# Ledger of designs, part 13: peptides against a protein of PDB entry 4JHK

Target 1, 212 residues: chain A of PDB entry 4JHK
Amino acid sequence: EDYKIQSFDLETQKLLKTALKDPGSVDLEKVSSVIVDQSLKDQVFSREAGRICYTIVQAEAKQTNGSVFRRNLLNRLQQEFKAREETRKRSTQEWVCLVSFICNIFDYLKVNNMPMVALVHPVYDCLFRLAQSDALKNEEEVDCLVLQLHRIGDQLEKMNVQLMDELFNLLRDGFLLQEDLSSMGRLLLLEILEFRAGGWKLSDTAQKYYYS

## One batch from the design tools (peptide; made by RFdiffusion4, then SolubleMPNN)

Design b2_p21_4_s3
Fold by OpenDDE base, seed 1:
Structure b2_p21_4_s3 (fold): chain B 212 residues (1-212), chain A 21 residues (1-21)
Amino acid sequence: as target 1 above (212 residues)
Amino acid sequence: SEEEKRIEELIEQELAELEAA
């Protein structure tokens, strides 16, 4: 299986591979740290890291019925979330990677086959930040926002429809009123508005039109 | 800060529920 770990050095790749198969034989705190660190600087990995984390979580549960990895992962994630404004100031790329990672974890790590309630507000807070005027003018942030809503919007709405309504009010206002949106940014906002209006689905024709 | 503390508490709560299952 391809877990998108080619960006790590060989020693770390070995560590991750071992964690995937025999989590009890490695330092799971260290494993969680390297995953979070890489997710902040590698866009490809940040979008895929949830699958790796999911596998490690399952492996540890089966091996020892433990949750050491999950605990360390979520604690580190919360630390990064708390520092999100500083991260955004430092690097837009790291910021969108952080958002992507948080959303990816939300998508994959569930409790009793349900999304973690604890992650709902952090995810919405990130999306609301991306929906602010200073972020909407940056196409990289708009891309991130729209991508996450495509991936997990339906799940988020089920968790809190009121917050989703408020978020989309901001997006609609941005689409209609904000003057410094790029043409592509405006197009993407329109697309995501239509996407939600259609029950978080788009026709194949519409999909091709917006993402051709 | 209050929200952050609440989130951290929810994380621990859900982890506890997971471990109890």
Scores: peptide ipSAE 0.391, ipTM 0.870, DockQ to the pose 0.709
Fold by OpenDDE base, seed 2:
Structure b2_p21_4_s3 (fold): chain B 212 residues (1-212), chain A 21 residues (1-21)
Amino acid sequence: as target 1 above (212 residues)
Amino acid sequence: SEEEKRIEELIEQELAELEAA
């Protein structure tokens, strides 16, 4: 029940709380904008934003049978996605927040308990970008990549196994061939390779090794 | 890009389907 909105000012917190309970009484376009803006700045929030978004979507659907929030959210998300390269150049932190947010939305905004098809390619495109050599050398980007794959990798694979295979080919090559990886980056790549190989599960042994 | 356009179309299509249901 905690939606982790402490990073917002009190007025905005009130707005969000109202949106969660009575979405028809607030400007849902504004709400969506606020959520996206904060998700681009706050990694913690970007990771959790999907849950609050899902709740608002459900609340609006139930209350008014509307979809204003979802529409605005996805449109804004698409805008940010389109500008992802510029974002990455400007700020690695904002870039990884964007990726985290997109992946989190993918995870939570389900349609009939299935991921939205429209989000599959944007998610993969982000992950592929993180898997490029210029990104793999940055530990912050590797951390983001591995984190998302831990969270939604199994779901993504179900949506498109071919893309997942291609992605992991890049990760394998990075692990084996790229010389300017950090020690932690290399370790993370190895771990995620093993994670998928194990059916998107970590064995007890692996868990102990990587996270003890 | 063409890919971006496709994504936008998919978004609209999926939203339309949801709204029609």
Scores: peptide ipSAE 0.171, ipTM 0.768, DockQ to the pose 0.663
Fold by OpenDDE base, seed 3:
Structure b2_p21_4_s3 (fold): chain B 212 residues (1-212), chain A 21 residues (1-21)
Amino acid sequence: as target 1 above (212 residues)
Amino acid sequence: SEEEKRIEELIEQELAELEAA
């Protein structure tokens, strides 16, 4: 099984592998911190980190009936969320990694096969921030926004359709009215508008048009 | 902010509920 941890050094990889197999033998607070830190630096990992986190959560629950890792992970996530504006000002790359990570955690850390209700607003807040005019002009932020909506948009809508409607109102306005969008950014916004309108599905032909 | 504090509380509440189940 591939947990997408190739971006870590070998020592840290060993730590993570141990956490996956025997979480009681490692410092789970440290493990959570390492995962969050790397998720802020590596976009590939930030998009895939949810699966490894979920596995560690399940392993700990099974082994010790504990939830130390999940608690530390979510607390650290919330700390980063609170500092999101500072992160965005410091590094667009770290900001989009943070959003990707939060969305990925939302996608994977499910309770009884349902998303955590507590994560709904943080996810929407991040997406709404990406939908503001100062963010839409940045193609990297638009890429992130559209990517997350492709991945978890249908789930988010089920949790709160009103917020999704409001979000897409902003996206539509951005597409129609904002003058400093890149050509690619505008194309991506159009695609995601059509994607939702089609029930969060896109035909192969349309997908090729927008992404090939 | 107040919103952020509410989110933190919701996270802890949901985690507590999971642990109690």
Scores: peptide ipSAE 0.262, ipTM 0.818, DockQ to the pose 0.616
Fold by OpenDDE base, seed 5:
Structure b2_p21_4_s3 (fold): chain B 212 residues (1-212), chain A 21 residues (1-21)
Amino acid sequence: as target 1 above (212 residues)
Amino acid sequence: SEEEKRIEELIEQELAELEAA
């Protein structure tokens, strides 16, 4: 199975592969740190890192019924979340990678077969930040916002519909009133508004219109 | 902040639930 870890050096790849099969034999705190660090730098990895995290979590649960990896992962994630404004100021790329990673973890790591309640507000806070006027003018941030809503919007709405309504009020206002949106940014906002209105689904025809 | 502290507490609560299952 391919876990998209080719961006790591060979030693780290070996560490990750071992964690996937025998998590008890490696330093899971180090593993979590490596995953978070790489997720902040690599957009592809940040989007897909939930899968490798999920596999490690399942492997540890099977081996020891433990949750050491998940604890370390979530603690580090919370640290990065707290520093999100400084991250955004330093690098838009790292900021959108952080958001992508948080949303990806929300999507993959569940408790009692449900999304983690603890991640609901952090996810919404990130999406609300992307929905502010200073972020909506940046196409990279709009791309990130729309992508996450496509991926986890339906799940997130089920956790708190009031916050989702408030978020989409901002997106509607951005679409209608903000003057410095790019043409593509405006199109993407319209698309996501229609996406939610359609029950978080789009027809193939609509998909082609907005993305080709 | 108070919100951040609350989130950290929720993380630990859910981890406790996970470990108890």
Scores: peptide ipSAE 0.484, ipTM 0.901, DockQ to the pose 0.754

Design b2_p21_5_s4
Fold by OpenDDE base, seed 4:
Structure b2_p21_5_s4 (fold): chain B 212 residues (1-212), chain A 21 residues (1-21)
Amino acid sequence: as target 1 above (212 residues)
Amino acid sequence: SLEELEEELKPVFESLVNIIR
């Protein structure tokens, strides 16, 4: 299986490739840090990072029955999560990358084909933050919010439907009551409201209406 | 087991739940 890691320097690429095949031979803390750092800079990479992380976790489990990589990864994520407000103030781009990465880890890093319960509330916390009035006025944050809900909304709802209801109450209120939404932001909120109402699915007609 | 793993992960990633509440 091929992974998109060409954005890293050659030394780091070698490190990652080795981690994927022989995780016991590398510093897995360093590997996790590198992956997180890059994911905080590139939202597109964050999805690939999820696949990479899953593969490393599986490889380590198979090789040594260990979980060093996963522990280091989640510890780093926890640190970033705790500092999320400062990150948001410093850079909206880094903030949405952080949210995207956490959501992708939730999506890919499953245990026994089940989402990690420990990530459910952190993911919701991020999405609720994006659903606040001061965030909804920023189109970049709305884009992130809607994208994540498209990707993992159905899974999150299965984990906690009450939180999802509360989240969408905020989104509905934002759509109806908030005055400083961009036109695109308002359109995206409407689309995601319809998306959930339709069982986390959109018809081809609706897809064309909202995104074409 | 999955339950044991979840318990192990709780200290690794803990939500602040400051936005939801």
Scores: peptide ipSAE 0.032, ipTM 0.644, DockQ to the pose 0.541
Fold by OpenDDE base, seed 3:
Structure b2_p21_5_s4 (fold): chain B 212 residues (1-212), chain A 21 residues (1-21)
Amino acid sequence: as target 1 above (212 residues)
Amino acid sequence: SLEELEEELKPVFESLVNIIR
């Protein structure tokens, strides 16, 4: 399998490739740190990072029955989650990258095709933060919110429908009542409201309307 | 194991969650 890691220098690319094939031969703590650091800078990589992480986890489990990488990854994730408000204040871009990364880890690090229960509330907490009035006025945060809900909304709802209902109540109120939404932000909120109402599906016609 | 790690991390993450309405 090919992974999109061209954003790293050649030495780091080699490190990642080795981790994917022979995790026992590299410093997995360093590997996890590199992946998290890059995920906080590049939202596109955040998506790829989930897949990379899953592969390394599987490779280590198969090779040594170990979980060093996963432990280090989740510990770092916990640290970043704890500092999420500080991150948001410092950089909206890093904040949405953090949310994307957490959501992608939720999406890819599964056991028997089931998500990690420990990540459910942290993911919802991030999405609820994006659904607040001060965040909804920022198109970058709305983009992130809607993107994550498109990717993992159905899975999250299965884990906790009550939280999903509360989240979408906020989104509906934002759409209807908030005055300082951008035109695109308002359009995206409407789209995601319809997306969930349609069972987390969107017709081709509707998709063209909202994203063309 | 993954299950052990989940159990270890779950209380910590939950304690950090502050859902704003």
Scores: peptide ipSAE 0.030, ipTM 0.662, DockQ to the pose 0.788
Fold by OpenDDE base, seed 5:
Structure b2_p21_5_s4 (fold): chain B 212 residues (1-212), chain A 21 residues (1-21)
Amino acid sequence: as target 1 above (212 residues)
Amino acid sequence: SLEELEEELKPVFESLVNIIR
């Protein structure tokens, strides 16, 4: 299996490769820390991070029936979630990376082929924060919000339709009533409203219209 | 197990959401 880990130095790449194949031979706490740190500064990596994490979890389970990596990963995620408001104040980029990371962990780390229930409310909380008026005026936050809803919106709705309804009420109000949205932000909100209305799918025609 | 870990983390995350919302 090939993984996109070129952003790391050679020593760290070796560490990650070893963790993927022989997790018992490396410090899994260090591995989890490295992955989280990189995910918090590189939004593109966050998707790959989810896949890497899943593979390491499976490898450790197979090798030792252990869960050291997953425990450390989720503990770190909890810490970052708790500090999310401070992160947002410090850097919008780091904030959207955090949201992307938690959403990707939700998407990849499943229990019995289902999303982790413990992550449902934290994910919604992040998305609700992105749906507030002070966030909707920032195109980077709108991009993040819409991207995550495209990726995991259908799964989230299955876990809690009431929260999804509330979230989209905010998005509708933002689209209709908020005056300081960018043109692209407004377009993205409209697109995601239609995306959900269409059963979390877009036609080829709609895809070309919104993303051409 | 993963299920056990999820149950342990659930109250913590829920409590944080309730405080911050």
Scores: peptide ipSAE 0.030, ipTM 0.648, DockQ to the pose 0.585
Fold by OpenDDE base, seed 2:
Structure b2_p21_5_s4 (fold): chain B 212 residues (1-212), chain A 21 residues (1-21)
Amino acid sequence: as target 1 above (212 residues)
Amino acid sequence: SLEELEEELKPVFESLVNIIR
């Protein structure tokens, strides 16, 4: 299996490759730190990071029956989550990377093919923050919100349909009532509203309309 | 186990939510 880690220097690439196949031979705390740091500044890597993390978790479990990597990863994630408002104030880009990373971890780090329950509320909290009026006016945040809902919305709804209903009430109100949305932002909100209404699926016609 | 870790982290994460809703 190939992993997209070309954005790292050669030494770090070696570290990651070793962690993927022989996690017991590396400092897994350092590995987790490197992955989180990169995920917080590179949203393209964030998706891949989830897959990498899952592989390392599985490899460590099989090799040493350990969970050092996952524990360090989630602890760091918790710290970043706690500081999310400060992160948002400092950098919208880092904020959306954080949200993306949390969502990707939710998507990939499954237990018996089920999402981690502990991540459900944190994920929703991030999405709710993106659904606030001050965030909806920022197209970058809307892009992030809609992207995550496309990726994990159906899974999140299965975990808590009430929160999803509440979230989409905010999105509906934003779409209908908020005046300072960008044209693209408004279009994306409409699309995601229709996406959920259609059972988290889009027709080919709708796909062409919104994304062509 | 992962389940144990989830239980450990769950209270912390849950305590941080419901602030901006």
Scores: peptide ipSAE 0.030, ipTM 0.639, DockQ to the pose 0.702

## One batch from the design tools (peptide; made by RFdiffusion4, then SolubleMPNN)

Design b2_p22_3_s1
Fold by OpenDDE base, seed 4:
Parts: sequence; C-alpha cells; structure tokens
Structure b2_p22_3_s1 (fold): chain B 212 residues (1-212), chain A 22 residues (1-22)
Amino acid sequence: as target 1 above (212 residues)
Amino acid sequence: SVAEELSKIAVKKFEEEMEKEL
C-alpha cells in the first residue's frame, strides 16, 4: 500500500516505510515525532498522517502486541494541545494544522474499531476555539472549522450530542450576529448549519451552490 | 463558561489516556 510521504527526504521516507512494515525495527518515538512535526506544518499531510499512524499502530499491535508508537504519539499530541493558544498566537497556519491533525487522528486512529474517547473533548475544545468571535473573523480558521465538521462531525455528535448542540449554537450566533464576518465566512457557516440539519450530508446541488 | 470547562476536561482526558498507556 502506498502512502504520500514524498515531502520527506529519502532517509526519513525509508524510516517511515520501515515503521509501516516492521515497526519493531525502528525508533518509534522518532517516527512519531517526525509525523507530528510535519503535520503541524502541512495541513494536507495531516490527513495522510492519520492513516499512516493507524497503520503503524496496527502493525505494532500485530507484531509485538505493543503500543509504543501510540503512546509516544499521544504524548506529543497532549503537549501540542496544551500549548495550542501559544501556537495560535504564533501562527494561524500552525494552529489550523494542529486542529486538523487532532481531528484526523480522531478519525483514523481507532481502538478496537472505536473512536478514542480521550480525544473527544480535545477535538471539541479545538472546534469551540475556532467558533469564538476572534477566530470566526479569520477565513483560515473558518475554513478549518467547516472542513473538520464535514469530515468528522457525524462521529463527534455520536460521542456527545450535547457538546455538538452547544457548538452549533455558537456557529448560529456567529452567522446571525457577528458583524465582522466576511461574506464567504457567513456562507460557510450557513452551509455547515444546513449540513448538520440534513443529517451530515448535502445534495450535489447544495454542494455546488456553497462551494462553486 | 462552557469553553473553560471543556478545556479543563480535555486536558484531564488526555492525562487519563496517557496513564492507561503507561
């Protein structure tokens, strides 16, 4: 199976490929660090990173019944999450990459084929932060918020419908009341409100309307 | 606030997960 790791140098690519096939033969702490570092710089890679992480976790479980990689990954994720406000102040781009990465880990890294319960509140916290007034005025943050809700909103709601209701109350208020929203930002909020109302799905016609 | 409480819970959940992994 092929993974999109062309952005890394050849030595790192070899490291990742080996981790995917024979995780016991590499330093899994180093592997997790490399994946997290790149995910914090490249939002597109963060999507692939989720799939890569899942594969490594499964490979290690089958090979040694171990969880060294997952432990190191979650440890680093915890550190980055705790520093999320500092990251946001330093770089909006790195902040949305962090959110994307956490959401993608939630999406792909299943435990016994179930979402990791420990990630539910961290994901919601990130989305709530993106739903605050100071974030909604930034197009990059709105794009990230809407993208994640499209990808994992249905799964998140199954884990905690009360938090989802509260989140969408904020989005509704932003859509209706916040004056410094851009026209595109307001349109995206409307779309995601309708997306959830429609059972986390949109018709092809609606998709073209909002994203043409 | 809801946001403040959620942040505290989120941190605690991470810590709990790490304890299970160790």
Scores: peptide ipSAE 0.230, ipTM 0.840, DockQ to the pose 0.672
Fold by OpenDDE base, seed 1:
Structure b2_p22_3_s1 (fold): chain B 212 residues (1-212), chain A 22 residues (1-22)
Amino acid sequence: as target 1 above (212 residues)
Amino acid sequence: SVAEELSKIAVKKFEEEMEKEL
């Protein structure tokens, strides 16, 4: 299975591959740190990191019934989440990677085949931050917001429909009232409004309209 | 605002619920 770890050096790739198969034989704190660090600077990896993490968690559970990796991962995630405003100020790219990573963890790292409850509000908070006026004017942040909603919006809504309604009120207002949106940003907001209205699906016609 | 309140709630919920998930 391809976990998209080609961006790492060979030693780190070996470490990750070993963690995926025999997590008890490696330093899982180091593994978690490497994954989080790379997720903050590589969007391609960030959106796949959840799958990698899930596999390691499952491997450790199967091997020792342990949860050392998940504990280390979530501790680091909590630290990064708490520092999210500092991250955003330092680097928009790192910020959107962080959001993508958190959303990907939410998407893939299931507990008893259900989303982790602990991540629901953090995910919504990130999306609400992206829906603020100062973020909506930045196309990179709009791209991130819309991308995450396409990926996990339906799942998030199931967890808290009230927050989703409030989020989309902000998006609608941004679409209608904010003057400094880019043309692409405005288009993306319109698309995501239609996406939810259509039950988190797009018709073939709409798909072609927005993405081809 | 809703966003400000959510931010505070998010941090607290994250801390409170994390150990339950582990």
Scores: peptide ipSAE 0.255, ipTM 0.857, DockQ to the pose 0.879
Fold by OpenDDE base, seed 3:
Structure b2_p22_3_s1 (fold): chain B 212 residues (1-212), chain A 22 residues (1-22)
Amino acid sequence: as target 1 above (212 residues)
Amino acid sequence: SVAEELSKIAVKKFEEEMEKEL
């Protein structure tokens, strides 16, 4: 299976490819750091990173029954999460990349096909932060919020429906009451409200209306 | 607010639950 790692230099690509197949032969702390660093710069890679991380975790488990990579990855993720407000103040782009990365790890890094319970509240916290008035007026943050809800909203709701209800109350309020939303932002909020109401599905007609 | 409450507890729960997962 191919992985999208073209954004890295050739030496780093080799390192990642080796980690995917023979994790015991590389420095897994270095590998985890490289993946996290790139995920904070590139939201597109953040999506791929989840799949890459899952593969490395599985490879290490099979090879040595080890969990060195997962431990390093989650430790770094925890550090970045703790610093999330500082990250947001420094760079909106890095902030939305961080949220995207956490959500994608939640989506892909599963144990026995179940989401990691440890990530549920951190993910909701990030989404609630994106749903605040100061974030909703930023189209980049709205894009991130709506994208993550499209990808993992149904899974998150299964973990905590009460938090999802409260989150969508904020989104409805933002759509109805907040005056400084962009036209696109308002449209995206309406779409995601309808998306959940439709059981986390969108008809082809609605899809074309909102995204074409 | 709910958002403020989540911000206060998320870090603690993240640490506690990670210990259970790892």
Scores: peptide ipSAE 0.240, ipTM 0.853, DockQ to the pose 0.810
Fold by OpenDDE base, seed 2:
Structure b2_p22_3_s1 (fold): chain B 212 residues (1-212), chain A 22 residues (1-22)
Amino acid sequence: as target 1 above (212 residues)
Amino acid sequence: SVAEELSKIAVKKFEEEMEKEL
C-alpha cells in the first residue's frame, strides 16, 4: 500500500517506510515524533497520518506484540492537547492541524475495531472549542469543525449522543445568532446541520448546492 | 457551561482512560 510521505526528506521517508514494514528495527519514538510534528504543520497530511499510524500499530502488534509506537504517539498527543489553548493563541493554523490530527487518529487508530475511548472527550472538547462564538467567526476554524464532523461525526455520536446534541445546539445558535459569521461559514454551518439531520448523509442535490 | 466543564475534565479523563486502555 502506498502512503503520501513525499513531503518528508528522503531519510525520513526511509525511516517511515521501514516503520511501516519492520517497526522493530527503528526508533518508534522518533517515528511518532516526526509524524506528529508534520501533522501539526500540514492538515492534509494529518489525514494520511491516521492511516500511517494505524499501519505501524498493526505491524508492531504483529511483529512483537508490542505497543511502543501507540504509547509514544498518544503521549505526544496528550501533551499537545494539554497545550491546545496556547496553540490556538499562537496559531490558528496549528490549532486546526491539532484538531484534525486528533480527529484522524480517532478515525483510523481503532482498538479491537473500536474507537479509542480515551480520545472521545478530547475530540469533543476540541469540537466544542471550535463551536464557541470566538471561533465561529474564523472561517478556518469553521472549515475544520465542519470537516471533522463530516469525517467522524457519525462515529463520535455513537460514542456519546448527548454531547453531540449539545454540540449541535451550539452550532444552531451560531447559525442563527452569530452576527459576524462569514457567508461561507454560515453556509457550512447550515450544511452540517442538514448533514446530521439527514443521518450523516447528503443528497446529491445538497452536495451540489453547498460544494459546487 | 457545558463547554467549560468539558474542557476542565477532558485532560483528566484523557489521562485516566489512556492508562486503562494501554
Scores: peptide ipSAE 0.246, ipTM 0.853, DockQ to the pose 0.824

Design b2_p22_3_s2
Fold by OpenDDE base, seed 5:
Structure b2_p22_3_s2 (fold): chain B 212 residues (1-212), chain A 22 residues (1-22)
Amino acid sequence: as target 1 above (212 residues)
Amino acid sequence: SVAEELSKIAVEEFEKLMEKEL
């Protein structure tokens, strides 16, 4: 398999490639740190990062029955999550990268082929934060919110439908009542409302309307 | 509020996760 790691320097690329093949031969704490750091800078990378993380976790489990990488990864995620409000205050871009990364880890790192239960509330917390009035007025945050719901909304709902209902109550209120939404923001909220109503599927007609 | 309560629970869940992993 090939992985999109061209954004790293050659030394780091070698490190990552080795981790994917032979995780026992590299410093997995360093590997996890590099992946998290880059994911906090580049939201596009976060999706690939999830895939990379999953592969390394599986490789280490098979090689040594260990979980050093996953432990370090989750430890770093915990640290970033705890500091999420400060991150948002400092940089909207870093904040949405953090949310994206947490959501992608939720999506790719499975426990017994199921979503990691312990990440459900942290993910919902991030999405609820994005659904607050002060966040909905920022198109970058709305983009992030809608993107994550497209990716993992159906999984999250299966884990806790009550929280999903409450989240979408906020989104409906934002769509209908909030005056300082951008036109695109309002459009995206409407689309995601319809997306869930349609069973987390987008019809061909709706796709043309919202994304063409 | 729901958001405030959820924030508290989310932090606790992360802590529990790390206790299990470490």
Scores: peptide ipSAE 0.389, ipTM 0.900, DockQ to the pose 0.675
Fold by OpenDDE base, seed 4:
Structure b2_p22_3_s2 (fold): chain B 212 residues (1-212), chain A 22 residues (1-22)
Amino acid sequence: as target 1 above (212 residues)
Amino acid sequence: SVAEELSKIAVEEFEKLMEKEL
């Protein structure tokens, strides 16, 4: 299996490839830092990062029964999460990358093949922040919100349906009442409202309609 | 508000996670 790491220099690519195959032979703290740093810059990589992280976690667990990588990864994630409002103020792009990364970690980094329960509230917190009026007016934040809900909304709902109901109340109100939404933002909100109402699935025809 | 309470809970849950992992 190959991983999309072409955005890194050759030395870093080698480091990551080695971590994926033989995690005990590399500095896993450095590996985690590199992955988090890049994930905060590139939302596309944030998606791939989840898969990479899962593979490294599994490889280390199998090789040494260790959890050095996961520990360092989560430690860095906690630091970034705590600073999320400052990140948002500094750069919308970095903020949506952070949200994307956290959501992808939730999606891929399973414990006993189950989502990490402790990440549920942090993920919802990020999504609720994106659902606030000051965020909904920014199309980049709306794009991120809708994308994450498409990817992990069904899983999140299974973990806490009450929070999902509250979140979608905000989205409905934003769609109906907020005047400074972009046309595309409003369309995306409508689509995600319908997506959930349809059991977190859309027909191919409907998907093409909203994203063509 | 729900958002404010959620923020507090989220921070607490993350801290609890780190206490277990570290």
Scores: peptide ipSAE 0.407, ipTM 0.906, DockQ to the pose 0.668
Fold by OpenDDE base, seed 2:
Structure b2_p22_3_s2 (fold): chain B 212 residues (1-212), chain A 22 residues (1-22)
Amino acid sequence: as target 1 above (212 residues)
Amino acid sequence: SVAEELSKIAVEEFEKLMEKEL
């Protein structure tokens, strides 16, 4: 299976490839750190990072019955999560990368083919933060919010429908009442409202309308 | 508010997760 790791230097690529095949032969703390660092810089990589992380977790479990990688990964994620408000103040880009990363970890890093329950509230917390008025006025944050809801909204709703209802109350209010939304931001909010209303599905016609 | 309470819960849940993982 191929992984999109071309953004790393050759040495790091080799490290990652080895971690994917033979995790016991590499420093898994270093591997986790590299993945997190890159995920916090590149939102596109965040999606791939989730898949890579899952593969390494599975490989280590099979090889040594260990969980060193997952432990280090989650430890770093916790640190970043705790500092999320500081990150948002410093860099919107890093903030949305953090949200994207935690959402993708939630999406890919399954336990017994189920989402990690302990990540549900942290994920919702991030999405609720993106749904606040000060965030909705920033198109980059709206893009992130809508993207994550497209990816994992249905899963999150299954985990806690009450929180999803509360979240979408904020989104509806933002769509209807907030005056400083960008035109694209408002369009994206409308789209995601329709997306959920349609059972987390969107018709081809609607897809063309919103994303053409 | 819901958001404020959720933030507290989220931090607690994450800490609980780490206690189990570490």
Scores: peptide ipSAE 0.406, ipTM 0.905, DockQ to the pose 0.668
Fold by OpenDDE base, seed 3:
Structure b2_p22_3_s2 (fold): chain B 212 residues (1-212), chain A 22 residues (1-22)
Amino acid sequence: as target 1 above (212 residues)
Amino acid sequence: SVAEELSKIAVEEFEKLMEKEL
C-alpha cells in the first residue's frame, strides 16, 4: 500500500517507509515527532498522517507487541492540544492543521475498529472553538470546521448526539445572526447544516450547488 | 457556557488517556 509522503525529503521518506514495515529498526520517537511536525504545517498531509500512524501502530504491535510509537504520538498530541489557544493566536494555519490532525487520529487510530472514546471530548472541544464567533469570521477556520464535520461528523454524533446538537445550534446562530461571515463561510455553514439534516449525506444536486 | 465546560472536560479526558497510554 502506498502512502503520500512526498512532502518529506528522501531521507525522511526512507525513515517513514522503514517504520511502516519494520518499526523495530528505527527511532519511533523521532518518527512520531516528524509526523506531528509535518501535520502541523500541512493540512493535506495531516489526513494521510492518520492512516500512516495507524499502520505503524499495528506494525509495531504485530512485531514486538510494543506501543512505543503510539505513546510518543499521543504524548506529543497532548502537548499540542494543551497549547491549542497559544497556537491559534500565533498561527491560524497551524491551528487548523492541529484540529485536522486530531480529527484524523480520531478517524484512523482505532482499537478493534472502535474509535478512541477519550478523544471524543478533545475533538468536540476543537470543533466548538471553531464554532465561536471570533473563529467563524475567519474563512480558514470555517473551512476546517466544515471539512472535519464532513469526515467524522457521523461518527462523533454516534458518540455524543447532545454535543452535536449544541455544536449545530452555534452553527445555525452563526449562519443566521453573525454579520461578518464571508460569503463562502456562510455558504459552507448552510451546506453543513443541510448535510447533517440529510443524515450526513448530500444529494448530487446539492453537491453541485455548493462545490461547483 | 457549554463551550467553557467542554474545554475543562476535554483537558481532563486527554489527561486520563495519557495516564493509560504512558
Scores: peptide ipSAE 0.406, ipTM 0.905, DockQ to the pose 0.669

